# Peptides against a protein of PDB entry 5ONS: the designs that were tried, part 155

Target 1, 181 residues: chain A of PDB entry 5ONS
Amino acid sequence: MFKKFDEKENVSNCIQLKTSVIKGIKNQLIEQFPGIEPWLNQIMPKKDPVKIVRCHEHIEILTVNGELLFFRQREGPFYPTLRLLHKYPFILPHQQVDKGAIKFVLSGANIMCPGLTSPGAKLYPAAVDTIVAIMAEGKQHALCVGVMKMSAEDIEKVNKGIGIENIHYLNDGLWHMKTYK

## One batch from the design tools (peptide; made by RFdiffusion4, then SolubleMPNN)

Design b2_p27_7_s4 (from b2_p27_7, 9 letters changed)
Fold by OpenDDE base, seed 1:
Structure b2_p27_7_s4 (fold): chain B 181 residues (1-181), chain A 27 residues (1-27)
Amino acid sequence: as target 1 above (181 residues)
Amino acid sequence: MEKKKKEEELLKKREEEFDEFAEELAS
């Protein structure tokens, strides 16, 4: 989603959200990520304005105090930014790729099934369309936010093709954006 | 309450580490 993203070229505008919209978004976030509920007041303090940065390709980035928290495309599901995920690693279920897959993930490539079934990888139960944090051997922090394109069960059985779609990865355009005030 | 404090401390540590992590993997 952000392989060729540049803040200077791809950001259209920024709007401050109304209270009612914020409440709706918070409820959606809790529905998508139940684990964030106890932390939501810390992530999105009531006193702080919530903004949406509107980008090209119908991408919207949810921000508070300049911090990029979540993003979505075409009013689809929200994804956490890697920066938020690094602070709150528990908000997504994890999948672990092997060491060999790291360089491909960091190039924006989708995660292939063998990279999730090989020695050094760890594949945890997850349904299709589940948003997941991509971990790697010996690494403490997530490399990527992805979406399961196959269930974990099917990844193990088929072991061929795209297992997880790469949505947002370390050092992509969104990562380099860092903040937006 | 102790669990929450420990979690908050962990969050702060992670916030300091992820930029270094990104630099490591970018090299």
Scores: peptide ipSAE 0.188, ipTM 0.752, DockQ to the pose 0.649
Fold by OpenDDE base, seed 5:
Structure b2_p27_7_s4 (fold): chain B 181 residues (1-181), chain A 27 residues (1-27)
Amino acid sequence: as target 1 above (181 residues)
Amino acid sequence: MEKKKKEEELLKKREEEFDEFAEELAS
């Protein structure tokens, strides 16, 4: 989603959200990520304005105090940014790729099934379309936010093709955006 | 409450290592 993203070229505008809209978004986030509920007031304090940065390709980034928190495309599901995920790693279920897959993930490549089933990888139960944090063997922090394109069961069974779509990865265009006020 | 406490500890640990990790993989 952000492989060729550039803040100067791809950001259109930024709007401050009304209180009622913020409440709606918070409810949506809790629905998507139930584990975030106890932390949401810390992540999005009531006193702090919430903004949406509108980007090309119908991408919207939710921000508080300039920090990029979540993003979505075409009013689809929200994804946490890697920066938020690194702070709150429990927001998403995890999958772990082997060491060999790291360089490909960091180039924006989708995660192939063998990278999830090989020695050094760890495949955890997850349904299709589940948003997941991509870990790697020997690493303590997420490299990527992805979406399961196959269930964990099918990844193990079929073991070929795209297992997880790479949505947002370390050093992509969103990562380099850093902040937006 | 215990779960939240453990998660807070994990948060602190990850925040301490976050920048170093990002720089490592950025090189």
Scores: peptide ipSAE 0.309, ipTM 0.830, DockQ to the pose 0.448
Fold by OpenDDE base, seed 4:
Structure b2_p27_7_s4 (fold): chain B 181 residues (1-181), chain A 27 residues (1-27)
Amino acid sequence: as target 1 above (181 residues)
Amino acid sequence: MEKKKKEEELLKKREEEFDEFAEELAS
């Protein structure tokens, strides 16, 4: 989603949200990520304005105090930014790729099934379309936010093709967009 | 106030750690 993203080229505008809209978004976030509820007031303090940065390709980034928190495309599901995910790693279920897959993930490549079934990988139960944090063997922090394109069960059984779609990865355009006020 | 300051400092340190992590993987 952000492989060719550049803040200067791809940001269109920024709007401040009304309280009612913020409330709706918070509810959506809790629905998507139930575990976030106790933390939501810390992530999105009531006293702080919430903004949406509108980008090309129908991408919207939710921000508070310039911090990029979540993003979505075409009014689809919200994804946490890697920066938020690093602060709150429990927001997403995890999958772990092997060490050899790291360079490919960081190039924006989708995660292939063998990279999830190898000895250095860890594949946890997850349904198709689940948003997941991509961890790597021997690494402490998430490398990528992805979407399961196959269930974990099917990844193990078929072990061929795209297991997880790469949505947002370290050093992509969104990552380099550190803040937006 | 002191509690808030400590939390802010901790968050800054974490942010730096994340940047270092990204740099590590970019190498």
Scores: peptide ipSAE 0.221, ipTM 0.763, DockQ to the pose 0.699
Fold by OpenDDE base, seed 2:
Structure b2_p27_7_s4 (fold): chain B 181 residues (1-181), chain A 27 residues (1-27)
Amino acid sequence: as target 1 above (181 residues)
Amino acid sequence: MEKKKKEEELLKKREEEFDEFAEELAS
């Protein structure tokens, strides 16, 4: 989503959200990420305005105090930014790729099944369309936010093709967009 | 006020760590 993203070229505008819209978004976030509920007031304090950075290709980035928190495309599901995920790693279920897959993940490539079934990988139960944090062996921080294109069970059984779609990865255009005030 | 400052400092340190992590993996 952000492989060729540049803040200067791909950001259209920034709008401050109305209270009613914010409430709806918060409810959606809790629905998508139940574990975030106790932390949501810390992440999105009531006193702080919530903004949407509108980007090309119908991408919207949710921001509070300049921090990039979540993003979505075409009013689809919200994804946490890696920066938020690093602060709150429990927001998403995890999957771990092997060391060899790291370079491909960081190039924006989708995660292939073998990278999730190899000895250095750890595959945890997850259904199709689950948004997941991509970890790597020997690394403490998430490398990528992805979406399961196959269930964990099918990844193990089929072990071919795209297991997880790469949505947002370390050092992509969104990552380099540190803040937006 | 002290708690907030400590939290902000911790967050800043973590952000720096994350940036270092990114730089490490980019090399």
Scores: peptide ipSAE 0.265, ipTM 0.784, DockQ to the pose 0.669

Design b2_p27_8_s1
Fold by OpenDDE base, seed 5:
Structure b2_p27_8_s1 (fold): chain B 181 residues (1-181), chain A 27 residues (1-27)
Amino acid sequence: as target 1 above (181 residues)
Amino acid sequence: MEEEVEKYIKEAEEREKKEEELKKKLE
């Protein structure tokens, strides 16, 4: 989603949200990520304005005090940014790729099944379309936010093809955006 | 945290470079 993304070229405008809209978004976030509820006031303090950065290709980024928190495309589900996920790793269920897959993930490649079933990888139960945090063998921080294209069960059984779609990865265009004021 | 991530990326890039170099040597 952000492989060729550049802040200067792909950001259209920024809108400050009304209180009622913010409340609606918070409810959506809790619905998608129930575990975030106790932390939501810390992530999105009531006193702080919430903004939406509108980008090309119908991408919207939710920001608070310049921090990029969540993004969505075409009013689809919200994805946490890696920067937020690093602070709150529990927002998403995890999958772990082996060391060999790291370079490919960081190039924006989708995650193939063997990278999830090999020694050093850890595959946890997850249904198709589940948004997941991609961890790497021997690393503390997630390197990617992805979407399950196969169930964990099918990944193990078939062990061929795309297991997880790469949505957002370390050092992509969104990562380089860092902040937006 | 940012330093750790930068290190993460750097290590990955270095590995990629080494693998590419190795591939070229085998060709």
Scores: peptide ipSAE 0.166, ipTM 0.616, DockQ to the pose 0.043; fails the geometry check
Fold by OpenDDE base, seed 2:
Structure b2_p27_8_s1 (fold): chain B 181 residues (1-181), chain A 27 residues (1-27)
Amino acid sequence: as target 1 above (181 residues)
Amino acid sequence: MEEEVEKYIKEAEEREKKEEELKKKLE
């Protein structure tokens, strides 16, 4: 989603959200990520304005105090940014790729099934379309946010093709955006 | 590529630490 993204070229505008809209978004976030509810007031304090950065290709980024928190495309599901996920790693279920897959993930490549079933990888139960944090063997922090294109069960059984779609990864355009005030 | 990954991980950890420290000071 952000392989060729540049803040100067791809950001259209930024709007401050009304209270009613913020409430709706918070409810959506809780529905998508039930475990975030106890932390939501810390992530999005009531006293702080919430902004949406509107980008090309129908991408929207939620920000609070300049921090990039979540993004979505075409009013689809919200994804946490890697920067938020690094602070709150429990927001998403995890999958782990082996060391050999790291360079490909960081080039924006989708995660192939063998990279999730090999020694050093860890595959956890997850349904198709589940948003997941991609961890790397021997690393503490996620390197990618992805979407399951196959169930974990099918990844193990079929073990070929795209297992997880790469949505957001370290060193992509969103990562380099860092802040927006 | 491995060095780049480590760099970004380190930066994330440092940022998190600073934010936590700031939060504690403001409480």
Scores: peptide ipSAE 0.157, ipTM 0.545, DockQ to the pose 0.053
Fold by OpenDDE base, seed 4:
Structure b2_p27_8_s1 (fold): chain B 181 residues (1-181), chain A 27 residues (1-27)
Amino acid sequence: as target 1 above (181 residues)
Amino acid sequence: MEEEVEKYIKEAEEREKKEEELKKKLE
């Protein structure tokens, strides 16, 4: 989603959200990520304005105090940014790729099944279309936010093809967009 | 945290280079 993304070229505008809209978004976030509820007031303090940065290709980034928190495309599900996920790693269920997959993931490549079933990888139960945090063998922080293209069960059984779609990864265009005020 | 991530990326890049060099040596 952000492989060729550049803030200067791909940001269209920024709007400040009304209180009612913010409430709606918070409810959506809690629905998507139930575990975030106790932390939501810390992530999105009531006193702080919430903004949406509108980007090309129908991408919207939710920001508070210039921090990029969540993004979505075409009013689909919200994804946490890696920056937020690093602070709150429990927001998403995890999958772990082996060390060999790291370079490919960080190039924006989708995650192939063998990278999730090999020694050093860890595959946890997850259904198709689940948004997941991609961890790497021997690393503390997530390197990617992805979407399960196969269930964990099918990844293990079939062990061929794209297991997880790479949506957002370390050092992509969104990552380089550190803040937006 | 950001420093750790930078190290993360750097280590990944270094590994990629090493693997590529190794592949070239084996060819």
Scores: peptide ipSAE 0.162, ipTM 0.620, DockQ to the pose 0.041
Fold by OpenDDE base, seed 3:
Structure b2_p27_8_s1 (fold): chain B 181 residues (1-181), chain A 27 residues (1-27)
Amino acid sequence: as target 1 above (181 residues)
Amino acid sequence: MEEEVEKYIKEAEEREKKEEELKKKLE
């Protein structure tokens, strides 16, 4: 989603959200990520304005005090940014790729099934379309936010093709955007 | 690329530590 993303070229505008809209978004975030509820007031303090940065290709980034928190495309589900996920790693269920897959993931490639079933990888139960944090062998922090294109069960059985779609990865355009005020 | 990635990982760890400290303070 952000492989060729550049703030100067791809950001259209920024709008401040109404209180009612913010409430709706917070409820949606709790529905998507139940574990975030106790932390949501810290992540999104009531006193702080919430903004949406509108980008090309129908991408919207949710920001508070310039921090990029979540993003979505075409009013679909929200994804946490890696920067937020690094502070709150429990927001998403995890999958772990082997060390050999790291360079491909960081180039924006989708995660292939063998990278999730090989020694050094860890595959946890997850249904198709689940948003997941991609961990790497030997690394503490997630390197990617992805979406399961196959269930964990099918990944193990078939072990060919795209297991997880790469949505946002470490050192992509969104990562380099860092902040927006 | 790898050096930059590692730098950001380190920064993330530092931020995480600060957040943990903040959490304890708020309890």
Scores: peptide ipSAE 0.150, ipTM 0.548, DockQ to the pose 0.044

Design b2_p27_8_s2
Fold by OpenDDE base, seed 4:
Structure b2_p27_8_s2 (fold): chain B 181 residues (1-181), chain A 27 residues (1-27)
Amino acid sequence: as target 1 above (181 residues)
Amino acid sequence: MEELVEKYIKEAEELEEEEEKKEELEK
């Protein structure tokens, strides 16, 4: 989603959200990520304005005090940014790729099934379309946010093709967009 | 955090090189 993303070229505008809209978004976030509810007031304090940065290709980035928190495309599901996920790693279920997959993931490549079934990988139960944090063997911080294209069960059984779609990864265009005020 | 990314990339490259060397030795 952000492989060719550049803040100067791909940001269209920024809007400050009304209180009612913020409430709606918070409810949506809780529905998507129930575990975030106790932390939501810390992530999105009531006193702080919430903004949406509108980007090309119908991408919207939710920001508070310049921090990029979540993003979505075409009013689909919200994804946490890696920066937020590093602070709150429990927001997403995890999958772990082996060390050999790291370079490919960091190039924006989708995660292939063998990279999830190898000895250095860890595959956890997850349904198709589940948004997941991609961890790497021997690493503490997520390197990617992805979407399951196959169930964990099917990844293990078939062990061929794209297991997880790479949505956002370390050093992509969104990552380089550190803050937006 | 930026240092983290650099470390990620560097270590990934090093691991790849090591794997390539092992594969060459196994041939």
Scores: peptide ipSAE 0.180, ipTM 0.678, DockQ to the pose 0.033; fails the geometry check
Fold by OpenDDE base, seed 5:
Structure b2_p27_8_s2 (fold): chain B 181 residues (1-181), chain A 27 residues (1-27)
Amino acid sequence: as target 1 above (181 residues)
Amino acid sequence: MEELVEKYIKEAEELEEEEEKKEELEK
């Protein structure tokens, strides 16, 4: 999603949200990420304005005090940014790729099944379309946010093709954006 | 956090080089 993303070229505008809209978004976030509820007031304090950065290709980024928190495309599900996920790693279920997959993930490549079934990888139960945090063997911080294109069960059985779609990864255009005030 | 990215990239590159060397030895 952000492989060729550039803040200067791809950001259209930024709007400050009304309180009612913020409430709606918070409810959506809790529904999508139940574990975030106790932390939501810390992540999105009531006193702080919430903004949406509108980008090309119908991408919207939710921000608070310039911090990029979540993004979505075409009013689809919210994805946490890696920056937020690093602070709150429990927001997403995890999958772990082996060491060999790291370079490919960091190039924006989708995660192939062998990278999830090999020694050093850890594949946890997950259904198709589940948004997941991609961890790497021997690393503490997620390197990617992805979407399951196959169930964990099918990844193990078939062990061929794209297991997880790479949505957001370390060093992509969104990562380089850092902040937006 | 930028340091983290640099570490990830560096280690990935090192691993790739090692794997390439192993593959060459196995031929």
Scores: peptide ipSAE 0.147, ipTM 0.663, DockQ to the pose 0.033; fails the geometry check
Fold by OpenDDE base, seed 2:
Structure b2_p27_8_s2 (fold): chain B 181 residues (1-181), chain A 27 residues (1-27)
Amino acid sequence: as target 1 above (181 residues)
Amino acid sequence: MEELVEKYIKEAEELEEEEEKKEELEK
């Protein structure tokens, strides 16, 4: 989603959200990520304005105090940014790729099944379309936010093709955006 | 956070180099 993303070229505008819209978004976030509810007031304090950065290709980035928190495309599901996920790693279920997959993931490549079934990888139960944090062997921090294109069960059985779609990864255009005020 | 990315990439590159060397030795 952000492989060729540049803040200067791809950001259209930034709007401050109305209270009613913020409430709706918070509810949606809780529905998508139930574990975030106790932390939501810390992540999105009531006193702080919530903004949406509108980007090309119908991408919207939710921000508070300049911090990029979540993003979505075409009013689809929200994804946490890696920056938020690093602070709150429990927001998403995890999958772990082996060391060899790191360079490919960091190039924006989708995660192939063998990278999830090989020694050093850890595959956890997850259904198709589940948004997941991609961890790497020997690493503490997530390197990617992805979407399961196959169930964990099917990844193990088929062990071929795209297991997880790469949505957002370390060093992509969104990562480099850092803050937006 | 920038340091994290740099470390991540560096370690990935180092691992790749090690794997390539092993493959060359196995040929």
Scores: peptide ipSAE 0.251, ipTM 0.700, DockQ to the pose 0.033; fails the geometry check
Fold by OpenDDE base, seed 1:
Structure b2_p27_8_s2 (fold): chain B 181 residues (1-181), chain A 27 residues (1-27)
Amino acid sequence: as target 1 above (181 residues)
Amino acid sequence: MEELVEKYIKEAEELEEEEEKKEELEK
């Protein structure tokens, strides 16, 4: 989603959200990520304005105090940014790729099934369309946010093709955006 | 965090080089 993203070229505008909209978004976030509820007041303090950065291709980035928290496309599901996920790694279920997959993931490549079934990888139960944090063998921090394109069961059985779509990865355009006020 | 990314990239490159060397030795 952000492989060719540049803040200077791809950001259209930024709007401050009304209270009612913020409440709706918070409820949606809790629905998508139930584990975030106890932390939501810390992530999105009531005293702080919430903004949406509108980008090209109908991408929206939710921000508080300049920190990029979540993003979505075409009013679809919210994805946490890697920056938020590094602070709150429990927001997403995890999958782990082997060390050989790291370079490809960091180039924006989708995660292939063998990278999830090989020695050093760890594949956890997950349904299709589940948003997941991609971990790497021997690494503490997620390197990618992805979406399951196959169930974990099917990844193991088929062991060929795209297992997880790469949505956001370390060093992509969103990562380099860092902050927006 | 920038250091983290650099570390990720560096270590990935090192691993790739090691794998390439191993493959060359196995041929």
Scores: peptide ipSAE 0.158, ipTM 0.667, DockQ to the pose 0.033; fails the geometry check

Design b2_p27_8_s3
Fold by OpenDDE base, seed 5:
Structure b2_p27_8_s3 (fold): chain B 181 residues (1-181), chain A 27 residues (1-27)
Amino acid sequence: as target 1 above (181 residues)
Amino acid sequence: MEEEVKKFIEEAEELEKEEEEKKKLEE
């Protein structure tokens, strides 16, 4: 999603949200990520304005005090940014790729099944379309936010093709944006 | 945390460069 993303070229505008809209978004976030509820007031304090950065390709980024928290495309599901996920790693279920897959993930490549079934990988139960945090063997921080294109069960059985779609990865265009005030 | 992530990115970039260099040598 952000492989060729540049803040200067791809950001269209930024709008401040009304209180009612913020409440609606908070409810959506709790629905998608139930574990975030106790932390949501810390992530999105009531006193702080919430903004949406509108980008090309119908991408919207939710921000508070310039911090990029979540993004979505075409009013689809919200994804946490890697920066938020590093602070709150429990927001998403995890999958772990082997060491060999790291370079490909960080180039924006989709995650192939062998990278999830090999020694050093850890594959946890997950359904198709589940948003997941991609961890790497021997690393503590998520390197990617992805979407399951196959169930964990099917990844193990078929062990061929795209297991997880790469949505957002370390050092992509969104990562480089860092903040937006 | 930011420093660890930075190191992670740097290590990955180095690995990518090494692989690109190997590919160029095999061509």
Scores: peptide ipSAE 0.224, ipTM 0.690, DockQ to the pose 0.046; fails the geometry check
Fold by OpenDDE base, seed 2:
Structure b2_p27_8_s3 (fold): chain B 181 residues (1-181), chain A 27 residues (1-27)
Amino acid sequence: as target 1 above (181 residues)
Amino acid sequence: MEEEVKKFIEEAEELEKEEEEKKKLEE
Protein backbone atom coordinates (compact mmCIF):
# COMPACT_ATOMS: atom_id res chain seq x y z
CA MET B 1 0.00 0.00 0.00
CA PHE B 2 2.85 2.40 0.80
CA LYS B 3 5.70 1.15 -1.39
CA LYS B 4 5.61 4.26 -3.57
CA PHE B 5 4.05 6.53 -1.00
CA ASP B 6 5.55 9.94 -0.38
CA GLU B 7 4.07 12.45 2.04
CA LYS B 8 4.74 15.42 -0.21
CA GLU B 9 3.21 13.85 -3.26
CA ASN B 10 0.48 11.62 -1.90
CA VAL B 11 -1.12 13.60 0.94
CA SER B 12 -4.15 15.55 -0.23
CA ASN B 13 -5.53 17.16 2.91
CA CYS B 14 -6.07 16.82 6.64
CA ILE B 15 -9.36 17.18 8.47
CA GLN B 16 -10.18 17.43 12.13
CA LEU B 17 -12.94 15.07 13.20
CA LYS B 18 -16.02 15.96 15.19
CA THR B 19 -16.54 14.36 18.58
CA SER B 20 -19.36 12.18 17.30
CA VAL B 21 -17.22 10.86 14.47
CA ILE B 22 -14.37 10.17 16.87
CA LYS B 23 -16.72 8.18 19.07
CA GLY B 24 -17.81 6.14 16.09
CA ILE B 25 -14.23 5.44 15.09
CA LYS B 26 -13.32 4.44 18.64
CA ASN B 27 -16.21 1.99 18.69
CA GLN B 28 -15.08 0.57 15.37
CA LEU B 29 -11.54 0.19 16.65
CA ILE B 30 -12.78 -1.67 19.73
CA GLU B 31 -14.85 -3.93 17.51
CA GLN B 32 -11.87 -4.69 15.28
CA PHE B 33 -9.35 -4.88 18.11
CA PRO B 34 -11.11 -5.75 21.39
CA GLY B 35 -7.85 -5.79 23.31
CA ILE B 36 -7.33 -2.09 22.60
CA GLU B 37 -10.28 -0.93 24.72
CA PRO B 38 -8.39 -0.44 28.01
CA TRP B 39 -5.68 1.49 26.16
CA LEU B 40 -7.79 3.57 23.83
CA ASN B 41 -7.97 6.56 26.18
CA GLN B 42 -4.19 6.57 26.34
CA ILE B 43 -3.82 6.20 22.57
CA MET B 44 -6.59 8.69 21.82
CA PRO B 45 -7.02 11.00 24.82
CA LYS B 46 -10.38 12.79 24.93
CA LYS B 47 -8.67 16.17 25.19
CA ASP B 48 -6.70 15.69 21.99
CA PRO B 49 -8.08 16.37 18.53
CA VAL B 50 -8.29 13.46 16.15
CA LYS B 51 -7.42 14.13 12.53
CA ILE B 52 -7.66 12.18 9.32
CA VAL B 53 -4.95 12.66 6.76
CA ARG B 54 -6.43 11.99 3.35
CA CYS B 55 -4.07 10.55 0.81
CA HIS B 56 -4.19 9.45 -2.78
CA GLU B 57 -5.75 6.10 -3.64
CA HIS B 58 -8.40 6.64 -0.96
CA ILE B 59 -5.95 6.09 1.89
CA GLU B 60 -6.86 7.71 5.19
CA ILE B 61 -4.54 7.96 8.17
CA LEU B 62 -5.92 8.54 11.65
CA THR B 63 -3.69 10.85 13.68
CA VAL B 64 -3.60 12.22 17.23
CA ASN B 65 -1.08 14.90 18.17
CA GLY B 66 0.69 14.30 14.90
CA GLU B 67 1.16 10.59 15.61
CA LEU B 68 0.04 8.22 12.89
CA LEU B 69 -2.10 5.61 14.63
CA PHE B 70 -4.26 3.76 12.13
CA PHE B 71 -4.86 3.77 8.42
CA ARG B 72 -7.50 2.45 6.06
CA GLN B 73 -8.22 2.33 2.36
CA ARG B 74 -11.63 2.95 0.80
CA GLU B 75 -13.36 2.93 4.17
CA GLY B 76 -12.20 -0.62 4.75
CA PRO B 77 -10.90 -1.96 8.04
CA PHE B 78 -8.43 0.02 10.09
CA TYR B 79 -4.85 -1.16 10.27
CA PRO B 80 -2.53 -0.06 13.03
CA THR B 81 0.66 1.64 11.97
CA LEU B 82 3.87 -0.15 12.83
CA ARG B 83 4.73 2.75 15.10
CA LEU B 84 1.58 2.18 17.13
CA LEU B 85 1.97 -1.58 16.98
CA HIS B 86 5.47 -1.32 18.42
CA LYS B 87 3.98 0.41 21.47
CA TYR B 88 1.00 -1.91 21.70
CA PRO B 89 2.07 -5.22 20.17
CA PHE B 90 -1.06 -7.02 21.38
CA ILE B 91 -3.37 -5.05 19.06
CA LEU B 92 -2.96 -7.68 16.37
CA PRO B 93 -2.55 -11.42 16.37
CA HIS B 94 0.97 -12.37 15.43
CA GLN B 95 2.59 -14.45 12.75
CA GLN B 96 6.32 -15.03 12.63
CA VAL B 97 8.41 -15.37 9.49
CA ASP B 98 11.80 -17.00 9.35
CA LYS B 99 14.99 -14.97 9.17
CA GLY B 100 15.31 -15.54 5.44
CA ALA B 101 11.97 -13.88 4.72
CA ILE B 102 12.95 -10.56 6.34
CA LYS B 103 14.66 -9.08 3.30
CA PHE B 104 11.70 -9.88 1.09
CA VAL B 105 9.15 -8.47 3.52
CA LEU B 106 11.19 -5.27 3.79
CA SER B 107 11.13 -4.99 0.00
CA GLY B 108 7.34 -4.96 0.15
CA ALA B 109 6.90 -8.53 -1.04
CA ASN B 110 3.97 -10.62 0.04
CA ILE B 111 4.74 -13.36 2.51
CA MET B 112 4.89 -16.75 0.90
CA CYS B 113 3.68 -19.85 2.71
CA PRO B 114 7.14 -21.43 3.05
CA GLY B 115 8.29 -18.39 5.01
CA LEU B 116 5.58 -19.18 7.58
CA THR B 117 6.08 -22.95 7.78
CA SER B 118 9.87 -23.16 7.77
CA PRO B 119 12.08 -23.64 10.80
CA GLY B 120 12.28 -20.36 12.65
CA ALA B 121 8.79 -19.34 11.61
CA LYS B 122 5.75 -19.57 13.87
CA LEU B 123 2.29 -19.89 12.43
CA TYR B 124 -0.63 -19.24 14.74
CA PRO B 125 -4.29 -19.98 14.09
CA ALA B 126 -5.89 -17.24 12.02
CA ALA B 127 -8.72 -17.02 9.51
CA VAL B 128 -8.57 -15.55 6.03
CA ASP B 129 -8.71 -11.75 5.98
CA THR B 130 -7.37 -11.44 9.53
CA ILE B 131 -5.09 -8.46 9.97
CA VAL B 132 -1.88 -9.69 11.55
CA ALA B 133 1.39 -8.41 12.88
CA ILE B 134 4.34 -9.98 11.13
CA MET B 135 7.13 -10.80 13.51
CA ALA B 136 10.51 -12.17 12.52
CA GLU B 137 12.74 -14.80 14.00
CA GLY B 138 15.01 -13.22 16.57
CA LYS B 139 13.28 -9.82 16.42
CA GLN B 140 11.12 -8.28 19.11
CA HIS B 141 9.24 -5.72 17.04
CA ALA B 142 6.89 -6.28 14.14
CA LEU B 143 8.35 -5.55 10.73
CA CYS B 144 5.09 -5.68 8.79
CA VAL B 145 1.34 -5.42 9.04
CA GLY B 146 -0.36 -7.93 6.79
CA VAL B 147 -3.60 -9.63 5.89
CA MET B 148 -4.06 -13.38 5.86
CA LYS B 149 -4.81 -14.50 2.30
CA MET B 150 -5.06 -18.09 3.45
CA SER B 151 -6.04 -19.49 6.81
CA ALA B 152 -3.21 -20.70 8.98
CA GLU B 153 -4.50 -24.22 8.44
CA ASP B 154 -4.42 -23.83 4.67
CA ILE B 155 -0.96 -22.29 4.76
CA GLU B 156 0.28 -25.41 6.51
CA LYS B 157 -1.56 -27.77 4.17
CA VAL B 158 -0.96 -26.08 0.84
CA ASN B 159 2.38 -24.47 1.72
CA LYS B 160 2.50 -22.69 -1.63
CA GLY B 161 1.65 -19.21 -2.84
CA ILE B 162 0.85 -16.05 -0.95
CA GLY B 163 0.00 -16.70 2.67
CA ILE B 164 -0.09 -13.10 3.85
CA GLU B 165 -0.41 -9.88 1.88
CA ASN B 166 2.10 -7.22 2.84
CA ILE B 167 0.19 -4.03 3.63
CA HIS B 168 2.66 -1.93 5.63
CA TYR B 169 6.31 -2.66 6.34
CA LEU B 170 9.34 -1.07 7.95
CA ASN B 171 10.96 1.56 5.74
CA ASP B 172 7.93 2.00 3.49
CA GLY B 173 6.42 5.39 2.70
CA LEU B 174 4.16 5.35 5.76
CA TRP B 175 7.08 4.48 8.03
CA HIS B 176 8.99 7.46 6.66
CA MET B 177 6.01 9.65 7.47
CA LYS B 178 6.95 9.95 11.13
CA THR B 179 4.49 12.65 12.12
CA TYR B 180 1.82 14.79 10.55
CA LYS B 181 0.62 17.94 12.35
CA MET A 1 19.47 -5.98 5.82
CA GLU A 2 19.69 -7.10 9.43
CA GLU A 3 21.54 -3.92 10.27
CA GLU A 4 18.80 -1.86 8.69
CA VAL A 5 16.13 -3.74 10.63
CA LYS A 6 18.09 -3.21 13.80
CA LYS A 7 18.41 0.48 13.08
CA PHE A 8 14.69 0.81 12.49
CA ILE A 9 13.89 -1.06 15.68
CA GLU A 10 16.29 1.10 17.63
CA GLU A 11 14.71 4.22 16.18
CA ALA A 12 11.28 2.95 17.17
CA GLU A 13 12.45 2.26 20.71
CA GLU A 14 14.02 5.70 20.95
CA LEU A 15 10.80 7.33 19.86
CA GLU A 16 8.91 5.40 22.50
CA LYS A 17 11.34 6.53 25.19
CA GLU A 18 11.09 10.13 24.07
CA GLU A 19 7.32 9.97 24.34
CA GLU A 20 7.51 8.44 27.79
CA GLU A 21 9.89 11.16 28.88
CA LYS A 22 7.57 13.85 27.53
CA LYS A 23 4.68 12.36 29.46
CA LYS A 24 6.72 12.39 32.65
CA LEU A 25 7.65 16.03 32.10
CA GLU A 26 4.01 16.98 31.64
CA GLU A 27 3.03 15.20 34.77
Scores: peptide ipSAE 0.110, ipTM 0.522, DockQ to the pose 0.056; fails the geometry check
Fold by OpenDDE base, seed 1:
Structure b2_p27_8_s3 (fold): chain B 181 residues (1-181), chain A 27 residues (1-27)
Amino acid sequence: as target 1 above (181 residues)
Amino acid sequence: MEEEVKKFIEEAEELEKEEEEKKKLEE
């Protein structure tokens, strides 16, 4: 989603959200990520304005105090940014790729099934369309936010093709945006 | 944390270079 993203070229505008809209978004976030509920007041303090950065291709980035928290495309599901996920790694279920897959993930490539079934990888139960944090063998921090294109069961059985779609990865355009006030 | 992430990326880039060098030697 952000392979060719540049803040200077791809940001259209930024709007401050009304209280009612913020409440709706918070409820949606809790629905998508139930584990976030106890932390939501810390992530999105009531005293702080919530903004949406509108980007090209119908991408919207939810921000608080300039921190990029979540993003979505075409009013679809919210994805946490890697920066938020590094602070709150429990927001998403995890999958782990082997060492050999790291360079490909960091180039924006989708995660292939062999990279999830090989020695050094860890595949956890997950349904299709589940948003997941991609971890790497021997690394502490998530390197990617992805979406399951196959169930974990099917990844193991088929062991070929795209297992997880790469949505956001370390050193992509969103990562480089860092903050927006 | 930022330093750790930078280190992560640097290590990954180094591994990529090593693999590319190996491929060049095998060709």
Scores: peptide ipSAE 0.174, ipTM 0.671, DockQ to the pose 0.041; fails the geometry check
Fold by OpenDDE base, seed 3:
Structure b2_p27_8_s3 (fold): chain B 181 residues (1-181), chain A 27 residues (1-27)
Amino acid sequence: as target 1 above (181 residues)
Amino acid sequence: MEEEVKKFIEEAEELEKEEEEKKKLEE
């Protein structure tokens, strides 16, 4: 989603959200990420304005105090930014790729099934379309936010093709955006 | 955390170079 993203070229505008809209978004976030509920007031304090940064390709980034928290495309599901996920790693279920897959993930490549079934990888139960944090063998921080294109069960059984779609990865355009006020 | 992430990326880039060099040697 952000492989060719540049803040200067791809940001259109920024809108401050009304309280009612914020409440709706918070509810949606809790529905998507139940584990975030106890932390949501810390992540999105009531006193702080919530903004949407509108970008090209129908991308919207949810921000609080300039911090990029979540993003979505075409009013689809919200994804946490890697920056938020690093602070709150429990927001997403995890999948772990092997060491050899790291370079490909960091190039924006989709995660192939063998990278999730090989020694050094860890594949956890997840349904298709689940948003997941991609971890790497021997690394502490998530390197990617992805979407399951196959169930974990099918990834293991089929063990070929795209297992997880790469949505946001370390050193992509969103990562480099850092903040927006 | 940012330093750790930076280190992560640097290590990954180094590994990529090593693998590319290895592939070139195997070709």
Scores: peptide ipSAE 0.160, ipTM 0.656, DockQ to the pose 0.041

